# Designs tried in a protein design run: peptides against a protein of PDB entry 3KDP. Part 52

Target 1, 230 residues: chain A of PDB entry 3KDP
Amino acid sequence: PFLIFIIANIPLPLGTVTILCIDLGTDMVPAISLAYEQAESDIMKRQPRNPKTDKLVNEQLISMAYGQIGMIQALGGFFTYFVILAENGFLPIHLLGLRVNWDDRWINDVEDSYGQQWTYEQRKIVEFTCHTPFFVTIVVVQWADLVICKTRRNSVFQQGMKNKILIFGLFEETALAAFLSYCPGMGVALRMYPLKPTWWFCAFPYSLLIFVYDEVRKLIIRRRPGGWVE

## One batch from the design tools (peptide; made by RFdiffusion4, then SolubleMPNN)

Design b2_p13_1_s4 (from b2_p13_1, 9 letters changed)
Fold by OpenDDE base, seed 2:
Structure b2_p13_1_s4 (fold): chain B 230 residues (1-230), chain A 13 residues (1-13)
Amino acid sequence: as target 1 above (230 residues)
Amino acid sequence: EVQKVLELAKKIL
């Protein structure tokens, strides 16, 4: 999010406080829950990792986590961001380069895509209106990310949802996201304005895409052991 | 990353 904010000079899509709520709030319990996941049914049929040659974090894992899944997550967040701004008169093309004027408190006549003028205060309200839905979008796509991380090779349908700590983590992150989104005073304390319940559904296609993508990947790995996809 | 975010938060706030 922040890289695109710099490169494209768009209004800030995700606030720093919101990022901290993801990294330190919603992701902690889910990440810890993976340590309690049951071993895959075929784990004893796999060769032990060679600690001298095989890195815990290899290029394939980096490519999968940051290059593939992370990009789909970012696209989900940006989709929500662009929809909110478009509903408020700012089409995606119009946002390119707009940051300079958007963040200038002395410019009170920034035009939207329809020629409507926006004061600095109005623009900041719209910006902060994007932060909470972007955050919730990330939480919703993280449901799929956490579920796909249960296994390396086996389908989630083969592994099942037996990890009670992971299930608790999913409820905890969702409850925390709801608390941060709807608790009175969060708009003042965290600049997280309450979102319409409909915004929770904006991430669902991307969450489904992550899940389907990983299940297809795992299916390919199971059918072609030792392939470049492993 | 947290330190970068905190430094960035200080710039935005």
Scores: peptide ipSAE 0.009, ipTM 0.447, DockQ to the pose 0.026
Fold by OpenDDE base, seed 5:
Formats: sequence, structure tokens, C-alpha cells
Structure b2_p13_1_s4 (fold): chain B 230 residues (1-230), chain A 13 residues (1-13)
Amino acid sequence: as target 1 above (230 residues)
Amino acid sequence: EVQKVLELAKKIL
């Protein structure tokens, strides 16, 4: 998100406060819950890692976490961002290079894609109205991310949803996201303006995509052990 | 510490 903000000079898609709410708020309990996950049924049939040759963080893990899943999550957030701005009169092409004028408090006549003028205050309301749905989008895609992290090779359908702490984590992160989004004063305190309930559904296709992608990946690994996907 | 960072973020943003 921040890299695209710098490179494309678009209005800030995700605020620093919202990032902190993800990293320190919503993701902590889910991450801890993975320590209570049951071992996969075939774990004793796998060779142990060689500590001299095999790195814990390898190129395959980086490629999957940052290059694949992380990119799908980012695309989901940006999709929500662009839809909200388009509904408010700012088409994606018009946002390119707009940041300089957008963030200038002395410019009160920034035009949208339809020739409407926006004051600084109006622009900031729209920007902060984008931050909350982007945050919620990340929480919704994190549901899928957490579920796929239950296993390395087996399907989630084989593993099941028996980890009660993980289920609690899913409810906790969702409840926290709702609290941060709708609690009175969060607009002033955290720059998190309330969102329409319909925005919660905007991320669902991306959450499903993450889940399907990982299940297909795991299926390929099970059918072709030692392949480039492993 | 998190509250202090959030308060600082409120001043910067």
C-alpha cells in the first residue's frame, strides 16, 4: 500500500494508524492460535529438515507469503479503495499524481472526474472513509490466510476446524474490526470513519481466491512431491 | 507503549 502511494502519488489508501491496528490488534490472537494447531496426519512420513542446508525462511516461503498471498491481499484492499473513490467521483486514472493537491490544505477546489470541486475537509473525509474499508478488507482476507496456515500439505478439509483457539481468534479479530469501525469517537481518535455494512462483502471474492489458490497448491504438492511448488 | 504510539500518530496525522 505505502509503496504504491509513493510511486503513483495517489491519496493515502491505508493510514499508519490502521496498519498498527492490523499488526498489533487484529493479527496477534490469530497468529498465537496457530501454536495450538494439531500436527498434520502425515508429519511422521516426512524427512526432518537438515539444519545445515535447509533455511527456515527460504525463497519458496518468501515467494508464497509476500509474492503470492500478500499480493492478493493487497489487490483486495486496493480494489475496495478504488471502488469507494470511484463512487465519490474519483476514477482510478484521475487519482494518479493527485496526492500533492489532495494533501494541500490551502487548495479547496480540487476537481473530481466529473468536474465537481472538493474542499480539503471533504477530501479528508473521503480519504478516511477509505481507510476503514481497506482495514476491514484486510481482516476479511486474513480469515482465509489464517485458515490456509493450518496445514503445510494436507487440505483444510482433511485437517478440519477443531482448533477452538483459532475459531476464537477469527471472532476476536472480527469483533475488534467492528469495534474500531463503528465505536463513537473513532473518527476523531483513529481517523477511522464508519463504513456501510455492504463494504464488508467487497473482500469476499479475494478471500475465496486465497483459499482456492492454496488448496490447489496443496493438491499439486500431494500429487507431485518434490516439485517446484513445494 | 502502543497507546503512546497511537497518541503520537494522532498528532502526526
Scores: peptide ipSAE 0.007, ipTM 0.437, DockQ to the pose 0.034
Fold by OpenDDE base, seed 3:
Structure b2_p13_1_s4 (fold): chain B 230 residues (1-230), chain A 13 residues (1-13)
Amino acid sequence: as target 1 above (230 residues)
Amino acid sequence: EVQKVLELAKKIL
């Protein structure tokens, strides 16, 4: 999110505080829960990792994490961001390069895509209105991310959802996201304005896409061992 | 580790 904010010079899509809430709040328990996942049924058929040659974080993992899943997650967040701004009169094309004028407190006549003028205060309200839905979108796509991380090769349907700590993590991150989004005073404290419940659903297609994409990838790996997809 | 990497990616992106 922050890289696109800089490169495209768009209004800030996700606040620093919301990023910290993801990093230190919603993601920790889910990440820890993976340590309690049952080994895949084929694990004993794999050679032990050589600690001298094999990196824990390899290029394949980076490609999958940042290049594939991370991009889908980012697209989900930005989709929500662009929809909210479009509903408030700012079409995606109009946002490009707008940051300079958007963040200038002395400019009170920034025009939207329809010629409506926006004061600095009005612009900041709509910006902060984007932060909470973007945050929630990330949490929703993280559900799929966590579930796909249960296995490397086996389908989630083969592995099952037996890890109670992982299930707890999914509920915890969701409850925390709801708390941060709707608790009185969070708007003032975190600049996270309450979101309409409908915004939770904006991420669902992307969450499903992540899940389907990874299941298809795993299916290909199972059918063609030693392929470039592995 | 994967989640940490994904989380970092989500933050930066």
Scores: peptide ipSAE 0.000, ipTM 0.326, DockQ to the pose 0.030; fails the geometry check
Fold by OpenDDE base, seed 1:
Structure b2_p13_1_s4 (fold): chain B 230 residues (1-230), chain A 13 residues (1-13)
Amino acid sequence: as target 1 above (230 residues)
Amino acid sequence: EVQKVLELAKKIL
């Protein structure tokens, strides 16, 4: 998110506070919940890793976490961001390079894609209106991310949803996201303005994509063990 | 105060 903000010079898609709310708020309980996950049915058929040769964090894990799932999550967030800005008159192509003028409080006549002029205050309201839906989008895609992290090779349908701590984590992160989004004063305190409930659904295709992608990946691993997909 | 910290963070980051 932040790299695109710098490279494309677009209005800030996700605020620092919202990032902190993800990293310290919504992600913590779900991540801890994975420690309570039941072992996969085939775990005893796998050789233990060699601590001298086998890295805990390998290139494949980095590729999967940052290069694949993380990119889909980021795309989901940016999709929501671009849709909101487009609904407010700012088409994606018009946002390129706009940051400098957008962030300048002395420029009160920034034009949207339709020639409407926006004051600094109006622009900041729209910007902060994007932060909350981006945050919520990340939470929604994290549902899928957490669920796919339950297993290394087995389908989630084989593993099931028996981890009550994980289920609690999903509810907790969702409740926290709702609280941060809709609690009075959050717009002033955290720059998290309320979002229309319909914005929660914008992330669902990406959440489903993550889930399907990982299930297909795991299916390939099960059918072709030792492949490049593992 | 949070706003100032955020503005500062936005300038640094």
Scores: peptide ipSAE 0.000, ipTM 0.375, DockQ to the pose 0.029

Design b2_p13_2_s1 (from b2_p13_2, 11 letters changed)
Fold by OpenDDE base, seed 4:
Structure b2_p13_2_s1 (fold): chain B 230 residues (1-230), chain A 13 residues (1-13)
Amino acid sequence: as target 1 above (230 residues)
Amino acid sequence: LLKEILENFKAAL
């Protein structure tokens, strides 16, 4: 999000404080919960890794986590962002390069895609209105990310959802997301305005996409051990 | 606080 904000010079899609709430709030308990996940049913049937050659984190795993899943996650957030801004009169193409004028408090006549003029205050309301749905979108996508991270090879349907701590983590991150979204004063404290409940569903296609993608990947790994996707 | 959260949620509906 922040890289695209800089490169494309678009209005800030996700606030720094909101990012910290993701990294330190919503992700922490879920990440800890993975430490308590039951071993895959076949893990003890696998050969031990060679500690001299086999890294715990390899380039393939990094590429999968940050390159593929992380990209889909970012696309989900940006989709929500662009939809909200489009609903407020700012089409995606119009947002390119707009940041300079958007963030200038002395410019009170920034035009949208339809020729409507926006004051600085109005623009910041719309920006902060985007932060909460973007955040919630990330949380909804993180549900899929957390679930797919339970296993490296087995399907979630094979492994099951037996980790009570993981289930607790999913509820915790969702409750935190709801708290940050609807708690009074969050607009002032975090620049996060309340979102319509319908925005919670905006990320579901991307969450499903990640889930399906990973299940297909795992299916390929199971059918073709030692493949390029492993 | 819970009441206020629920009111904000309701207002966002």
Scores: peptide ipSAE 0.085, ipTM 0.753, DockQ to the pose 0.677
Fold by OpenDDE base, seed 2:
Structure b2_p13_2_s1 (fold): chain B 230 residues (1-230), chain A 13 residues (1-13)
Amino acid sequence: as target 1 above (230 residues)
Amino acid sequence: LLKEILENFKAAL
């Protein structure tokens, strides 16, 4: 998010406080829950790893987790951001280079894509209106990310949802997201304005995409063991 | 607090 904010000079899509709430708030219990995930049903049927060649976390897994899935997560957040701004009159193309005027408190006549003028205060309300939905979008996408991280090879349907700590983590991050979105004073304290319930659904296509992508990946691994997809 | 959260949720509809 912050890199695109710098490169494209768009209004800030995700606040620093919101990023801290993701990294230190919502992700902690889910991440710990993975330490308690049950072993895959076929773990004892696999050949022993070669300690000279096989890493516990291989470069392919790292590339997938931080590269491919991370890109899909970012796309989900930006989709929500662009939808909110478009509903407020700012089309995606118009946002390019707009940051300089957007952040200037002395400019009170910034035009949207339809020629409507926006005061500094109005622009900041719209900006902060994006922060909470972007955050919630990341949390909803993280549901899929956490679920796919349960297994390396087996489908989630084969492994099942037996880890009660993981289930608790999913409820905890969701409850925290709801608390930060709707608790009184969060707009003042965190610059996170209340979320319209419809925005919770903006991430669902991306969450489904991540899930389908990983299930297809795991299916390929099961059919072709030792392939480059592992 | 829960009442206020619900009110904020309703106001956001």
Scores: peptide ipSAE 0.099, ipTM 0.764, DockQ to the pose 0.677
Fold by OpenDDE base, seed 3:
Structure b2_p13_2_s1 (fold): chain B 230 residues (1-230), chain A 13 residues (1-13)
Amino acid sequence: as target 1 above (230 residues)
Amino acid sequence: LLKEILENFKAAL
């Protein structure tokens, strides 16, 4: 998000404090919960890794987590961001390079895609209106990410949802997202304005996409062991 | 606090 803010010179899609809430708040309990996941039914049929040659975190895992799934997560967040700004009169193409004028408090006549002029205060309201939905979009996509991380090869339907700590983690991150979105004073403290409930659903297609993508990947691995997809 | 959160949620509807 922040890299795209710099490169494309768009209005800030996600606040720094909100990023810290993701990194330190929503992600910690879910990540810890994976340590309590039951081993896959076939884990003992695999050869032990060579500790000298095989890393616990390999290039394939990094490529999947940051390259593929991370890209889908980022696309989900940016989709929500662009939809909100478009609903407020700023089409995606108009946002490119707009940051300089957007962040200038002395410019009170920034035009949207329809020729409507926006004051600095109005622009900051719509910017901060994007922060909460972007954050919630990440949390909703993280549900799928956490669920797919339960297994490397087996389907989630084969593994099941028996890890109570993981289930607790899903509720915790969701409760934290709701708290940050709707607690009084969060608009002032975090610049996270209240979220319309409809925006919670904006990420659902991306969450489903991640889930389906990983289940298909795991299915391919099960049917073709030793393939490049593994 | 929970009541206030619920009120804010309702106001955001």
Scores: peptide ipSAE 0.113, ipTM 0.780, DockQ to the pose 0.704
Fold by OpenDDE base, seed 1:
Structure b2_p13_2_s1 (fold): chain B 230 residues (1-230), chain A 13 residues (1-13)
Amino acid sequence: as target 1 above (230 residues)
Amino acid sequence: LLKEILENFKAAL
């Protein structure tokens, strides 16, 4: 997210406060909940790892978690961001290079894609209106991330949803996201303006995509042990 | 507070 903000010089898609709410708020309980996940049904059928050759976190896992899944998450957030800005008159192509004028409080006549002029205050309302849906998009995508992290090789349908703490974590992060989105004064305190409930659903295709992607990956691993996707 | 959250949610509809 922040790299695209720098490279494309677009209005800020995700604020620092929202990033902190993700990293310190929504992700903490889910991450802790994984420590309580039950072992995979076949874990004792596997050979013990060789601590000299086998890493707990390998390059394939890092590439998947931070590369592929992280790119899908970012794409989901940016999709929501671009749709909201387009609905407010700013087409994606018009946002390129706009940041300098967007962030200048003395420029009160920034034109949208339709020639409408926007004051600094109006622009900042729209910007902060994007931050909350971007944040919520990440939370909804994180549901898929947390669910797929329950297993290394087995399908989630094989492992099931037995971890009550993980389920609690999903509700907690969702409740926190709703609280931060709709609590009075959050726009002033956190620059998180309320979002339309429909924006919660914008992330669902990406969440489903991550889930399907990982289930397909795990299916390939089960059918072809030691394959390139393991 | 919950009532206000619900009202804000409804207003955002």
Scores: peptide ipSAE 0.106, ipTM 0.765, DockQ to the pose 0.688

Design b2_p13_2_s2 (from b2_p13_2, 12 letters changed)
Fold by OpenDDE base, seed 4:
Structure b2_p13_2_s2 (fold): chain B 230 residues (1-230), chain A 13 residues (1-13)
Amino acid sequence: as target 1 above (230 residues)
Amino acid sequence: LLELIEELARKAL
């Protein structure tokens, strides 16, 4: 989010506070829950990791986590952002380079894609209106990310949902997201304005995409051991 | 959407 904000000079898609709520709020319990995941049924059939050659964090893992899944998550968030701004009169092309004027308090006549003028206060309401749905979008795609992280090779359907701590984590992150989105005063305290319940569904295609992508990847690994996707 | 969110915010506060 922040890199695109700088490079494209678009209005801030995800606020610093919302990022902190993800990194320190919604992600912690789910991440800890993975430490309690049941070992895969085939783990004892794998050779032990060679400590000299096999790193815990390797280029393949980084590529999968940040280069693939992380990019799909970011695309989901940006999709929600662009939809909200488009519904408020700002088409994606019009947002390019708009940040400088958008963030200027002295400019109260910023035009949208339809020639409507927006005051600084109105623009900031729209910006903060994007932050909460972007945050919720990240939480919804994190459901899929957490679930796919349960296993390296086995399908989630083979592994099952037996980790009670993970299930609790999914509930906790969702409850926290709802609390931060709808609790009175969050708009003032965190600049997280309430969102329509329908915005929770905006990320579902991306969550499904993450899930299907990883299940297909795991299926390929199971059918073709030693492939480049492993 | 903006007007609706403002309305929701006013109702929530």
Scores: peptide ipSAE 0.006, ipTM 0.382, DockQ to the pose 0.084
Fold by OpenDDE base, seed 5:
Structure b2_p13_2_s2 (fold): chain B 230 residues (1-230), chain A 13 residues (1-13)
Amino acid sequence: as target 1 above (230 residues)
Amino acid sequence: LLELIEELARKAL
């Protein structure tokens, strides 16, 4: 979000407060829950890692996590952002370079893609209305991310959903997201304005994409051990 | 790590 905000000079897609709510609020219990996950059924059939040649964090793991799954999550958030702004009259092309005028409190006649003028207050309401659905989008894609992290090689269908702490984490993060989105005063305190319930569904295709992608990856690893995907 | 990446991607995006 922040690099695109700087490079494209678009209105801020995700606020610093919303980032902190994810990192310190939503993701903590899910991350802890992975410590209670059962070992994969075939773990003792694998060769041990060579500590001299094999790094715990290798380029393949970094490429998978940062380069692929993280990018899909970011795309999901940005998709939600662009849809909301488009529904409010700001087409994606019109947002390029708009930040300077958007953030200027003295400009009260910023024109949208349809020739409508927006006051500073109106623009900030729309911006903060984007932050909450972006946050919720990340929570929804995190459901898939947490589930795929249960296993390194086996399918989630082979592992199952037996970790009750992980299931609790999924409900906790969702309940926290709903609380932050709909509790009175969050618009003033956190700049998180209430979202329409329909925005919760905007991320579902991306969550499904993450899940399918990882299951296909794991399937390839099982069929071709020692491949570049491993 | 994925959460950290989301965080970093959220900071980077």
Scores: peptide ipSAE 0.008, ipTM 0.431, DockQ to the pose 0.031; fails the geometry check
Fold by OpenDDE base, seed 3:
Parts: structure tokens; sequence; C-alpha cells
Structure b2_p13_2_s2 (fold): chain B 230 residues (1-230), chain A 13 residues (1-13)
């Protein structure tokens, strides 16, 4: 998000406070819960890791997590951001380079894609209106990310959802997201304005995409052991 | 982790 904010000079898609809420709030319990996941049924058939040559976090894991899944998550967040701004009159193409004028408090006549003029205050309201849905979008795609992280090779359907701590983590992150989105005063304290319930669903296609993508990947690994996908 | 990277990127900038 922030890299695109800088490179494309678009209005800020995700606030600093919202990012802190994700990193320190929603992600911690889910991440810890993975330590309690049951080993895959085939784990004892694998050779022990060589601590001198094999890293716990390898290039393949980084590439999958950041390069593939992380990209889909980012796309989900940006999709929600662009939809909200488009509904408020700012088409995606019009947002490119707009940051300079958008953030200038002395410019009160910034035009949208339809020629409507927006005051600085109005622009900041719509910007902060994007932060909460972007945050919630990340949480919704993290459901899929957490679930796919349960296994390396086996399907989630083979592993099952027996980890009660992971299930608790999914509820905790969702409850925290709802609290931050709807609790009175959060708009003032965190600049996270209340979210229309419909915006929770904007991430669902991306969450499903992540899940399906990883299940297909795992299926390929199971059918073709030693492939480049492994 | 992506968010952490973004946060770190924001702080670095």
Amino acid sequence: as target 1 above (230 residues)
Amino acid sequence: LLELIEELARKAL
C-alpha cells in the first residue's frame, strides 16, 4: 500500500494506525496459533532439516508468502480502495498523481472524475473512509492465508480444522476488526471511520482466490513430487 | 509480514 502511495502518488490507501492494528493486533494470535497445528501425516517420511544448509524460512517460502499470497492480499486491499474512491467520484486513473493536490490543505477545489470540486476536509473524510475497509479487507484475506498456512503439502480438507487455538485466532482477529471498525470514538482516535457492512464482502473473492490457489498448488505438489512448485 | 514491511517502509520514509 505505502509503496504504491509513493510511486503512483495516490491518496493514502491505508493509515499508519491501521497498519499497526494489523501487525500488532490482528496478526499476532493467528501467527502464534500455527505453533499448535498438528504435524502433517507425512512429516516423519521427510528427512530432517540440515541446520547448516537448510533455513527454516527458505526462498521458496518467502517467494510464496510475499510474492504470491502477499500480492493477492495487496490487490484485494487496493481493489476495495479503488471501489470506494470510484463510488465517491474518483476513478482509478484520476487518482494517479493526485496526492500532491489531495494533501494540500490550501487547495479546496480538487476536481473528481466528474468535475465535482472537493474541499480539503471532504477529501480527508473520503480518504479516512478508505482506511477501515482496507483494514477489514486485509483481515478477511488473512483468514484464507492463515488456513492455507496450516499445511505445506496436504489439503486443508485432509488436515482438518482441529486446532482450537487457530479457530480462536480467527474469531479474535475478526472481533478486533469489528471493534476497531464500529466502536464509538474509533473514528476520532484512529481515523478509522465506520464501515458499511457491505464492505466486508469486497474481500471475499480474494480470500476465496487465495484458498483455491493454494489448494491447487498443494494438489500439484501431491501429484508431482519434486516439481518446481514444491 | 507484508504489513510489517509496509510499516517499516513507512517509517523509513
Scores: peptide ipSAE 0.007, ipTM 0.477, DockQ to the pose 0.027; fails the geometry check
Fold by OpenDDE base, seed 2:
Structure b2_p13_2_s2 (fold): chain B 230 residues (1-230), chain A 13 residues (1-13)
Amino acid sequence: as target 1 above (230 residues)
Amino acid sequence: LLELIEELARKAL
């Protein structure tokens, strides 16, 4: 998110406080819950890894987790961001390079894609209106990310949802997201304005995409053991 | 880039 903000000079899509709430708030219990995940049903049928050559976290796993899944998560967040700004008159193309004027408190006549002028205060309200839905979008795609991280090779349907700590983590991160989104004073304290309940659904297609993508990946691994996709 | 990030972070706060 922040890299695109710098490169494209768009209005800030996700606030620093919101990022901290993701990294230190919503992700902690889910990440710890993975330590309690049950072994895959076929784990003892696999060849033992070579400790000299095979890392626990290989470059392929890093590339998948931070590259592919991370890109889908970012796309989900940016989709929500662009939808909110478009609903407020700012089309995606118009946002390119707009940050310089957007962040200038002395410019009170920034035009949207339809020629409507926006004061600095109005622009900041719209910016902060994006932060909470972007955050919630990340939490919703993290549901899928956490679920796919349960297994390396087996389908989630083969593994099942038996990890009670992971289930608790999903409820905890969701409850925390709801608290940060709707608790009175969060707009003042965290600049996280309350979101319409409909914004929770904006991430669902991306959450489904992550899940389907990983299930297809795991299916390929099961059919072609030792492939580059592992 | 770090100075820009820091400045942007300050503006976002």
Scores: peptide ipSAE 0.007, ipTM 0.369, DockQ to the pose 0.024

